Peptides against a protein of PDB entry 9GMZ. Designs and how they scored, part 75

Target 1, 343 residues: chain A of PDB entry 9GMZ
Amino acid sequence: TGFPLELLTRPATERLAYFENYTVAHPRLKEVYEILMRTIAEPAGASFIFVYGASGVGKTTLRLRVEQKLTELALPKLESDRARVPVVGIEAIAPESRYFNWKEYYTRALITLEEPLIDHKFDYGVRGISRDNFGKINVESKVVAPALRRALENALIHRHPDVFFVDEAQHFGKVASGYKLQDQLDCLKSLANMTGILHCLLGTYELLTFRNLSGQLSRRSVDIHFRRYCADSPEDVQAFKSVLLTFQQHLPLAETPNLVDHWEYFYERTLGCIGTLKDWLKRVLSDALDREATTITLKDLQKRALSVAQCQKMFKEIQEGERQLSETEADVQNLRSALGLGA

## One batch from the design tools (peptide; made by RFdiffusion4, then SolubleMPNN)

Design b1_p12_8_s2 (from b1_p12_8, 7 letters changed)
Fold by OpenDDE base, seed 5:
Structure b1_p12_8_s2 (fold): chain B 343 residues (1-343), chain A 12 residues (1-12)
Amino acid sequence: as target 1 above (343 residues)
Amino acid sequence: EELQLFPDLSEL
């Protein structure tokens, strides 16, 4: 099945929105989605979930789809409990300064958790936090980070989400000179413990450096590796080509482009990362729709491709992350062997 | 090589 043919008579904005909203259920995404949904339903005393993988593998897409599903599943309960929020998701901002801004993080989390659409308004008991006439939270500049943290703890307890998502969570690792990454971990651990809310941190392989600092978090964390597709695996190549086949059938153009014949070029410029592939195709589709083109050509693809230099940089970052994981797996096997535990 | 079409993730 392809896109609805009636889209060919619709505005370019609707055609683009269809492709943006289409999420290919490729094997790696399906696997990680099922593990994540199961872990949220049955955390078994876990306080953290770490989802890590290459930039552009599709972590944000995974998060948004899980947020949608958790919201849908919670609807019957929200009719009886009007104070409850089923899920909260934020993106951690890269600080302009080399240091993570906790004040901004707490403010964004509070604003996201306390949307105007919530009927049951809560007073945080914090001077300088108010609601406007539209029910939007206003935080005065004088409110300090410890007060915002207490407000967020109270809000999370009162709203009781099934999970708190933090995307781009590698930014917690950006600490001032002389501060310890451990202090950031202890801050997050304290927030999860004080609220009883499961935290899911999504990030790049830089998140592994943060995760590995606390042997205590390892006992209360679930790890989910969101892998890219590898060109050295025949199964991964077949899956990647099947993703290209699916995307070419869901591009709302008069003539179906042959993306599969160019699979090596798509792999070269995405490194097997489906998020990078989707974003590339979205840009190319937008350009084609703006020109009222009937199809997408190789020249249109080349205009919006990442440069070879960008791909080489991204590939080095991926190889370092995959190496660190492989070494950790080997260290576990070596430790088991040294303990006389079978492999 | 046999290729397959993947549904939208919301259909799962």
Scores: peptide ipSAE 0.626, ipTM 0.964, DockQ to the pose 0.850
Fold by OpenDDE base, seed 4:
Structure b1_p12_8_s2 (fold): chain B 343 residues (1-343), chain A 12 residues (1-12)
Amino acid sequence: as target 1 above (343 residues)
Amino acid sequence: EELQLFPDLSEL
């Protein structure tokens, strides 16, 4: 089924919002979603989940949909447990400095955990953390990072989310000169261990560096590779074309654009990353709605496409990440063979 | 080549 035809008589804002809210359940997203939901429900003593994949593959979309589903599933229990938050999700900020800002991270995490609507209030045990008259957290500038960490530990214990999401988690890899990347990882491990809260780190292939640095994390982590669609796989090409077919039916325009006939151009400019595709189509749809256009043309697509230079850069980053994973898979096979388990 | 329409993820 396509978009509701009634949208054609609605304001541009409502038409755009429909497309923004539509999340194509494509095979790779469905697979990763099911694995992630199952792992959160049954962590089996895991302290970390790593979700890694190309920039624009759809990790943020995955996170937001899992956050929504976990919230919906928790609603019946939240009526009886007014202290509980079912899920917390933050995006790690790229520091303006060369180094990850832990003070900012802890502040953002506290603000996100402590929704104004939560009835059960508690003391963080830290001076300079307060709630305003609207129940919003305020953190005074004088509060130091170790105090904010303790406040976050107390908040996570008290609110007991099923998972703590950190998107763009590769930014933890931005360490100060003389600090080890391991010290950042040990800080995260300590937070997970002290709180008993499952942490899900979503990010680029740079997260593989975190996984590889800690043989102790590997014992308490679940890895989820969010793959792009590959043009050398007939099944992946068919899935990618099916995504284009689905999007063209859900663009709220008077004339259905033929996106499928341009699949190679869409693949060239998205590298098989559905998040990049959706964001491109959103920009083009917005431009079409602003012009009261009946359809989207190839020229409209070309105006909002990533440049060839951007795609070449992104492709090199993807190839390096996929190479590192292939080497790891080969190492696992070599280890199994060396252990006499068979390949 | 048979192409498929995918539902919204919320329908799963």
Scores: peptide ipSAE 0.618, ipTM 0.963, DockQ to the pose 0.842
Fold by OpenDDE base, seed 2:
Structure b1_p12_8_s2 (fold): chain B 343 residues (1-343), chain A 12 residues (1-12)
Amino acid sequence: as target 1 above (343 residues)
Amino acid sequence: EELQLFPDLSEL
């Protein structure tokens, strides 16, 4: 089964939106989705979930689909509890400066948590935080980071989300010279402990540095590795080709493109990262729709591909992250052997 | 090689 054939008579915007909204339930995404949903439902005393993997593996797609599902599951309860927000998700911003901007983080978190449609006006207990006539949060420039933190703590307690998502969470690792990464973790740990809200940090392999710095967080954290597909695994190659087959059936074009025959080229330019693949195909589809093209050609793909130099840089970053994980797994095996548990 | 069609994640 492919896309609805009626889309061929629809505007380019609807055809593109169909493909954007289509999320291939590929094995790695399904596995991580099921683990994440289960962990959110039954945290078992966890305060943190760490979801780490390559850039473009699909972490943002995972987050958005989990946010959607949690919202859908909460709808019957939200009718009775008008103060509740089922889930909140933000993206951590790369600081323009050499240090993470906590003031900006707390402001964005408050703005995201306080949807205008929530009739239940909450007093943040902080002067200079108000709602406008549209119910949008306004934060005066004079409000300092410690006051914004207290406002966020109060808002999280009052709204009681099942999880607080932070995407691109490796940006918490951007500390000024002389500051400790541990202090950033202690801030996050304190926020989770004060609110009782489960925090899910999604990011690159730079999150492993966070995980390793806090032996106390390790007891209250769940780790989820979102792996890419590897070309040295026949099963991973088969799954990657099956993703290409699925995408080619769901491209709303008059003629189905043959993506599978080009699987090696797709692998070379995505490194087995399905998010990178989807974003590439989305750009190529947009270009094809703008030209009223009947199909996608190899030339159309080549025009929107990442450069070899970009892929080489991304691959080095992936290899370093996968190496750090492999070393950690070896350290666990060494620890088990030293404890007499066997390898 | 037998390839598979994957559903949308929302169907799960």
Scores: peptide ipSAE 0.615, ipTM 0.962, DockQ to the pose 0.848
Fold by OpenDDE base, seed 3:
Structure b1_p12_8_s2 (fold): chain B 343 residues (1-343), chain A 12 residues (1-12)
Amino acid sequence: as target 1 above (343 residues)
Amino acid sequence: EELQLFPDLSEL
């Protein structure tokens, strides 16, 4: 099975949109998706889910697909309960200053939470929060961060999402002091506790710093490691080649490119991260469609590849994250052995 | 090696 052949007669924008919307159900994504969906359905007293892995592994894709599925599953209930939002997702922005802008965060979270529900006016209980004529939330400059927090708490309680997603959550860690990071975690913990809403933080291996700062979060969190494919694993290599095979069948081009024959080059420039692979192929497809090309060549791939220097930097960041996890696993085994529990 | 085609994640 491949792309619908009728796409070859469609505009470049429609052909590109098809590929953008195609999400290969590769083994690691499927595994993490199933764990995440199960954990959202049955949080078992967890207040947080941490999804961590390499940059470009596909965490944002995972989030968006979970948001879609939760929305689809909720549709029959939303017809009767128009106040409910099934899911809310926000991307954390890296602070320009040494201080996290909570006012901006709460404002963006409120906007995102209320965007699907233009017709239902909610009283936020805070003066200076209103909807404009287009249903967009307007926050007056006089509204302070503590008031926006109360408005968000009230909105989350009223809308009852099954989960609150925060993507790029490692950006909380980029604050100039560990104390500010702890304060941010305590603020998020307090928001989850006050609302009763499960929070899912998605991020790079920098998100592991959050686990080290709060032993109390660890007791109320579920950890999900979104692994890349490793070239030293025959199974992972087979899966990665199968992803390339799948993508080559779903590139809406007149001639199917042979991506599989170049698997080592794809691995070298993606480090086994399927999100990075998809983004690369998307750029190359866009260039090919702009030229009305019948296929993609190795030369076309090379033009849009990450540089070796970028890959070397990304690989060092991955190795450090994987090392920290391996040390933690060894520490758990050592603790079990010390407790007289078999390894 | 036998390679596999993966469906779209929405089909799961």
Scores: peptide ipSAE 0.624, ipTM 0.963, DockQ to the pose 0.852

Design b1_p12_8_s3 (from b1_p12_8, 7 letters changed)
Fold by OpenDDE base, seed 4:
Structure b1_p12_8_s3 (fold): chain B 343 residues (1-343), chain A 12 residues (1-12)
Amino acid sequence: as target 1 above (343 residues)
Amino acid sequence: EELQLFPSLSEL
């Protein structure tokens, strides 16, 4: 089934919103979604989930869809437990300074966790944290990071989400000169342990450097690799072409564009990352709708494509991440052999 | 090569 044909008579904003909200259940996304949902339901004493993969693979899409599903599944319980929040999700901000801003992180986490619609109000026990007349949290500039941490710990305990998502979590790796990356891990580990809340960190392959520093976190973490589609795999190429076929049926245009015939060009400019593909198609669709165009052309695609230089940079970052994972898999095999567990 | 249409993730 394609897009609803009625959209062709609707405003450009509604046509664009349809495509924006549309999510293809492609094999890699479905696999990671099922693993993540199962792990959240049955964490088995895990305190962390690490979801890592290429920039633009679709980690934010995965997060948002899991947040939606967890909210839907929690609705019957939320009627009786008005203090509970089913899920909390934030994006870690890249610091303007060379160093991760914990004060900003705690503030954003508190603001996101304490939605105005929550009936049961909580006192954080911290002077300078208040609610406005709309129930929105206000944090005064004088509130220090240790006080914000205690407020977040108390809020997480009280609201008891099934998971706390942190997107772009590689930004925790941005530490001051003289600070250890380990101190940031120990800070997060302490927050998870003090609250009893499962933390899911989503990020690029830079998250592996963060993950590998703590042999203690390895015993209490689940690792999920969100892989891209690889052009050297016939199965991955078939899946990538099938994603293009699916997207072309869901572009709300009068004439269905033939995206599949350009699959190599799409692969060259997305590196098999479906999030990058969707964002590209969204930009091109917006331009087409603004011009009242009946279809998308190769020239329209070329205007919004990432540059070859951008793709080359992204590809080097992917190759380094995939190499590190392959070395880790080999190390596990070597360890098993050395332990006498067999190959 | 047989291509397929994938469902929406909201249908899962």
Scores: peptide ipSAE 0.499, ipTM 0.947, DockQ to the pose 0.836
Fold by OpenDDE base, seed 1:
Structure b1_p12_8_s3 (fold): chain B 343 residues (1-343), chain A 12 residues (1-12)
Amino acid sequence: as target 1 above (343 residues)
Amino acid sequence: EELQLFPSLSEL
């Protein structure tokens, strides 16, 4: 199975959009997707889900696919409950100031939760929050963060999403000098408790530092490690090559490129991160379509590859994250052994 | 080494 051959006669924009929207169900993504969907369906008293992994592993792709599936599954219920939103997903912004901007976070969360709503009459109980004629939320500059929080709490209760996604959630760890990272955790915990809404925080391995600071969050959280493919694992290498084989069949080009023959170069420049691979192939496909090229060459790949210096930096960040997880797993095993719980 | 074609995640 490959791309629809009719795409070869379609505009470059349609061909690129096909590949952009195409998502390979590779083993790690499928596993994390199934765990995440199950955990959302049956939270078992969890208030948080932490999804952590390397930059470019595919966390945003995972989120968007879960959002799509939850929306699809909710459609029959939305006919009877016109106030309900099945899922809400935002990206946490890196603070321009040294500190996380809660006002901006609450504003973006409200805007995302309220686009596009059938019920235009929900009162947030906050002056300076309104809807335009298109139902879009407008927040006046005078509205303060505590008022926006109350508005978001009320909106989350009224809309009752099955999950609230926050991508790039490691940015909550960026606190002021003299503020405790604990205060950010307590703020999020309070929001989840006040609304009864399950929160899913997706982020880099920096999210582990945030997760480990609250022994109370650990009791109410589910952890999901989104692993990269490792070149020291034969199974992971086989899976990575199979991803390349799958992508080459789904590049809407007249001649199927042989990506598999270059698997080592793809691995070197992606570190086993399929999101990084997809983004690379998307850039190369765009360049090929703009040139009306029949295929992709190694030179085309090289032109859009991450630099060795970028890969070395990313690899150090990955190794530090994987080390911290391995140490935590060893600490859990040591604790279990010390408790007389068999290994 | 046997390589496989993975399905689309939208087909699951």
Scores: peptide ipSAE 0.508, ipTM 0.948, DockQ to the pose 0.845
Fold by OpenDDE base, seed 5:
Structure b1_p12_8_s3 (fold): chain B 343 residues (1-343), chain A 12 residues (1-12)
Amino acid sequence: as target 1 above (343 residues)
Amino acid sequence: EELQLFPSLSEL
């Protein structure tokens, strides 16, 4: 099945929005989605979930689809519990300074958790936090980070989401000179423990530094590796080509482009990351729609491809992350062998 | 090589 043929008579904006909202249930995304949904339903005393993988593998797409599903599943309960929010998701901002801004993080989390559409308004008991006439939260510049944290703790307890998502969570690793990365991790642990809310941190392989720093977190965390497709695996190559086949059927163009014949070029410029592939195809589709083109050509693809230098940099970052995981797996096997547990 | 069409994740 492909895109609805009626889209060919629709405005370019509607055609682009269809492709933007379309999410391929490729094997790695489906696997991670099922693990994540199961872990949220049955945390088994976990306080954290770590979802790590390459930039552009599709972590944000995973988050948004889980947020949607949790919201849909909660709707019948939200009719009786007007205070509840089923899920909250934020993206951690890259600080303009070298240091993570906790004040900005708490402010954004509060604004997201306390959307105007919530009927049951809560008073945080914090001076300088108010609601406007539209119910939007306003935080005065004088409100300090410890007061915003207490407000967020109270809001999370009162709204009781099934999970709190933080995307781009590697940005918590950006600490000031002389501060410890451990202090950032202890701050997050304290927030999860005080609220009783499960936290899911999504990020790059830089998130592994948080996992490795705390032997206490390892007992209360679930790790989920969102892998890319690897060209050295025949099964991964077949899956990647099948993703290209699926996307070419869902591009709302008059003539179906042959993306599969160019699979090596797509792999070279995405490194097996489906998010990077989708973003590339979205840019190329936008250019084709703006020109009223009937199809996408190899020249159109080349115009919007990442440069070889960008791909080389991204590949080096991936190889370092995959190496660190492989070393950790080898260390576990070595430890088991040394303990006499067998391999 | 036999390729397959994947469904939308919203259908799961």
Scores: peptide ipSAE 0.512, ipTM 0.949, DockQ to the pose 0.865
Fold by OpenDDE base, seed 2:
Structure b1_p12_8_s3 (fold): chain B 343 residues (1-343), chain A 12 residues (1-12)
Amino acid sequence: as target 1 above (343 residues)
Amino acid sequence: EELQLFPSLSEL
């Protein structure tokens, strides 16, 4: 089924919001979603999940949909446990300095855990953390990072989410030395261990550097590769064309645009990343709605496409990440072979 | 190539 035809009589804002909220269950997203949901339900002693893949593959979309589903599944239990938060998700901020801002991270995590509408309010045991009259957390500037960490540990224990999501987690890695990266990872590991809360780190292929630094994490982590579609795979090309077909049916325009006929151009400018594709189509749809256009043309697509230079940069970053994974997979196979474990 | 319409992820 396509979009609800009633949207054609609705304001441009409602049409755009429909497409923004629409998520295609394409094979790679479905696979990663199912693995992630299963791992959250049955972590089997894992403390970490690593979800890595190209920028614009759809990691944030995956996170938000898992957060929604976990919230829906938790609703019956939340009636009896008014202190519980089913899931918490934050985005790691790129440090303005050479150092990750742990104070900001802990503050953002606390603010996200403490929805103003949550009835059960507890004391953090930390001076300078308060709730306003609306129940919103306020953190005084004098509160130091170790105190905020203790407050977050207490909040995570008390709220007991099934998972703690950290999006853009490669930003933890933007420290000048591998040693500082290990210290950050040990800090996260300690937070997960002290709270008993499963942590899911989503990021680019730069997140693989975290995996390689800690042989102890490998025993307590689940790795999920969110792959792009590859043009050298006929199956991946068919899936990518099917995504285009699905999106064209869900663009709330009077005339269905033929996106599939332009699949090579879409592939060239997205590198098989469906998040990049969706964001491109959102921009083009917004422009079309602003002009009261009946459809989307190739010219409209070209106006909002990434430049060839941007695509070339993104492709180099993807190739380096895919290479590092292939080397790691080969090392695992070599290790298995050397151990007398079959391929 | 037989192309498919994928469902919404909200339907999963």
Scores: peptide ipSAE 0.501, ipTM 0.946, DockQ to the pose 0.843

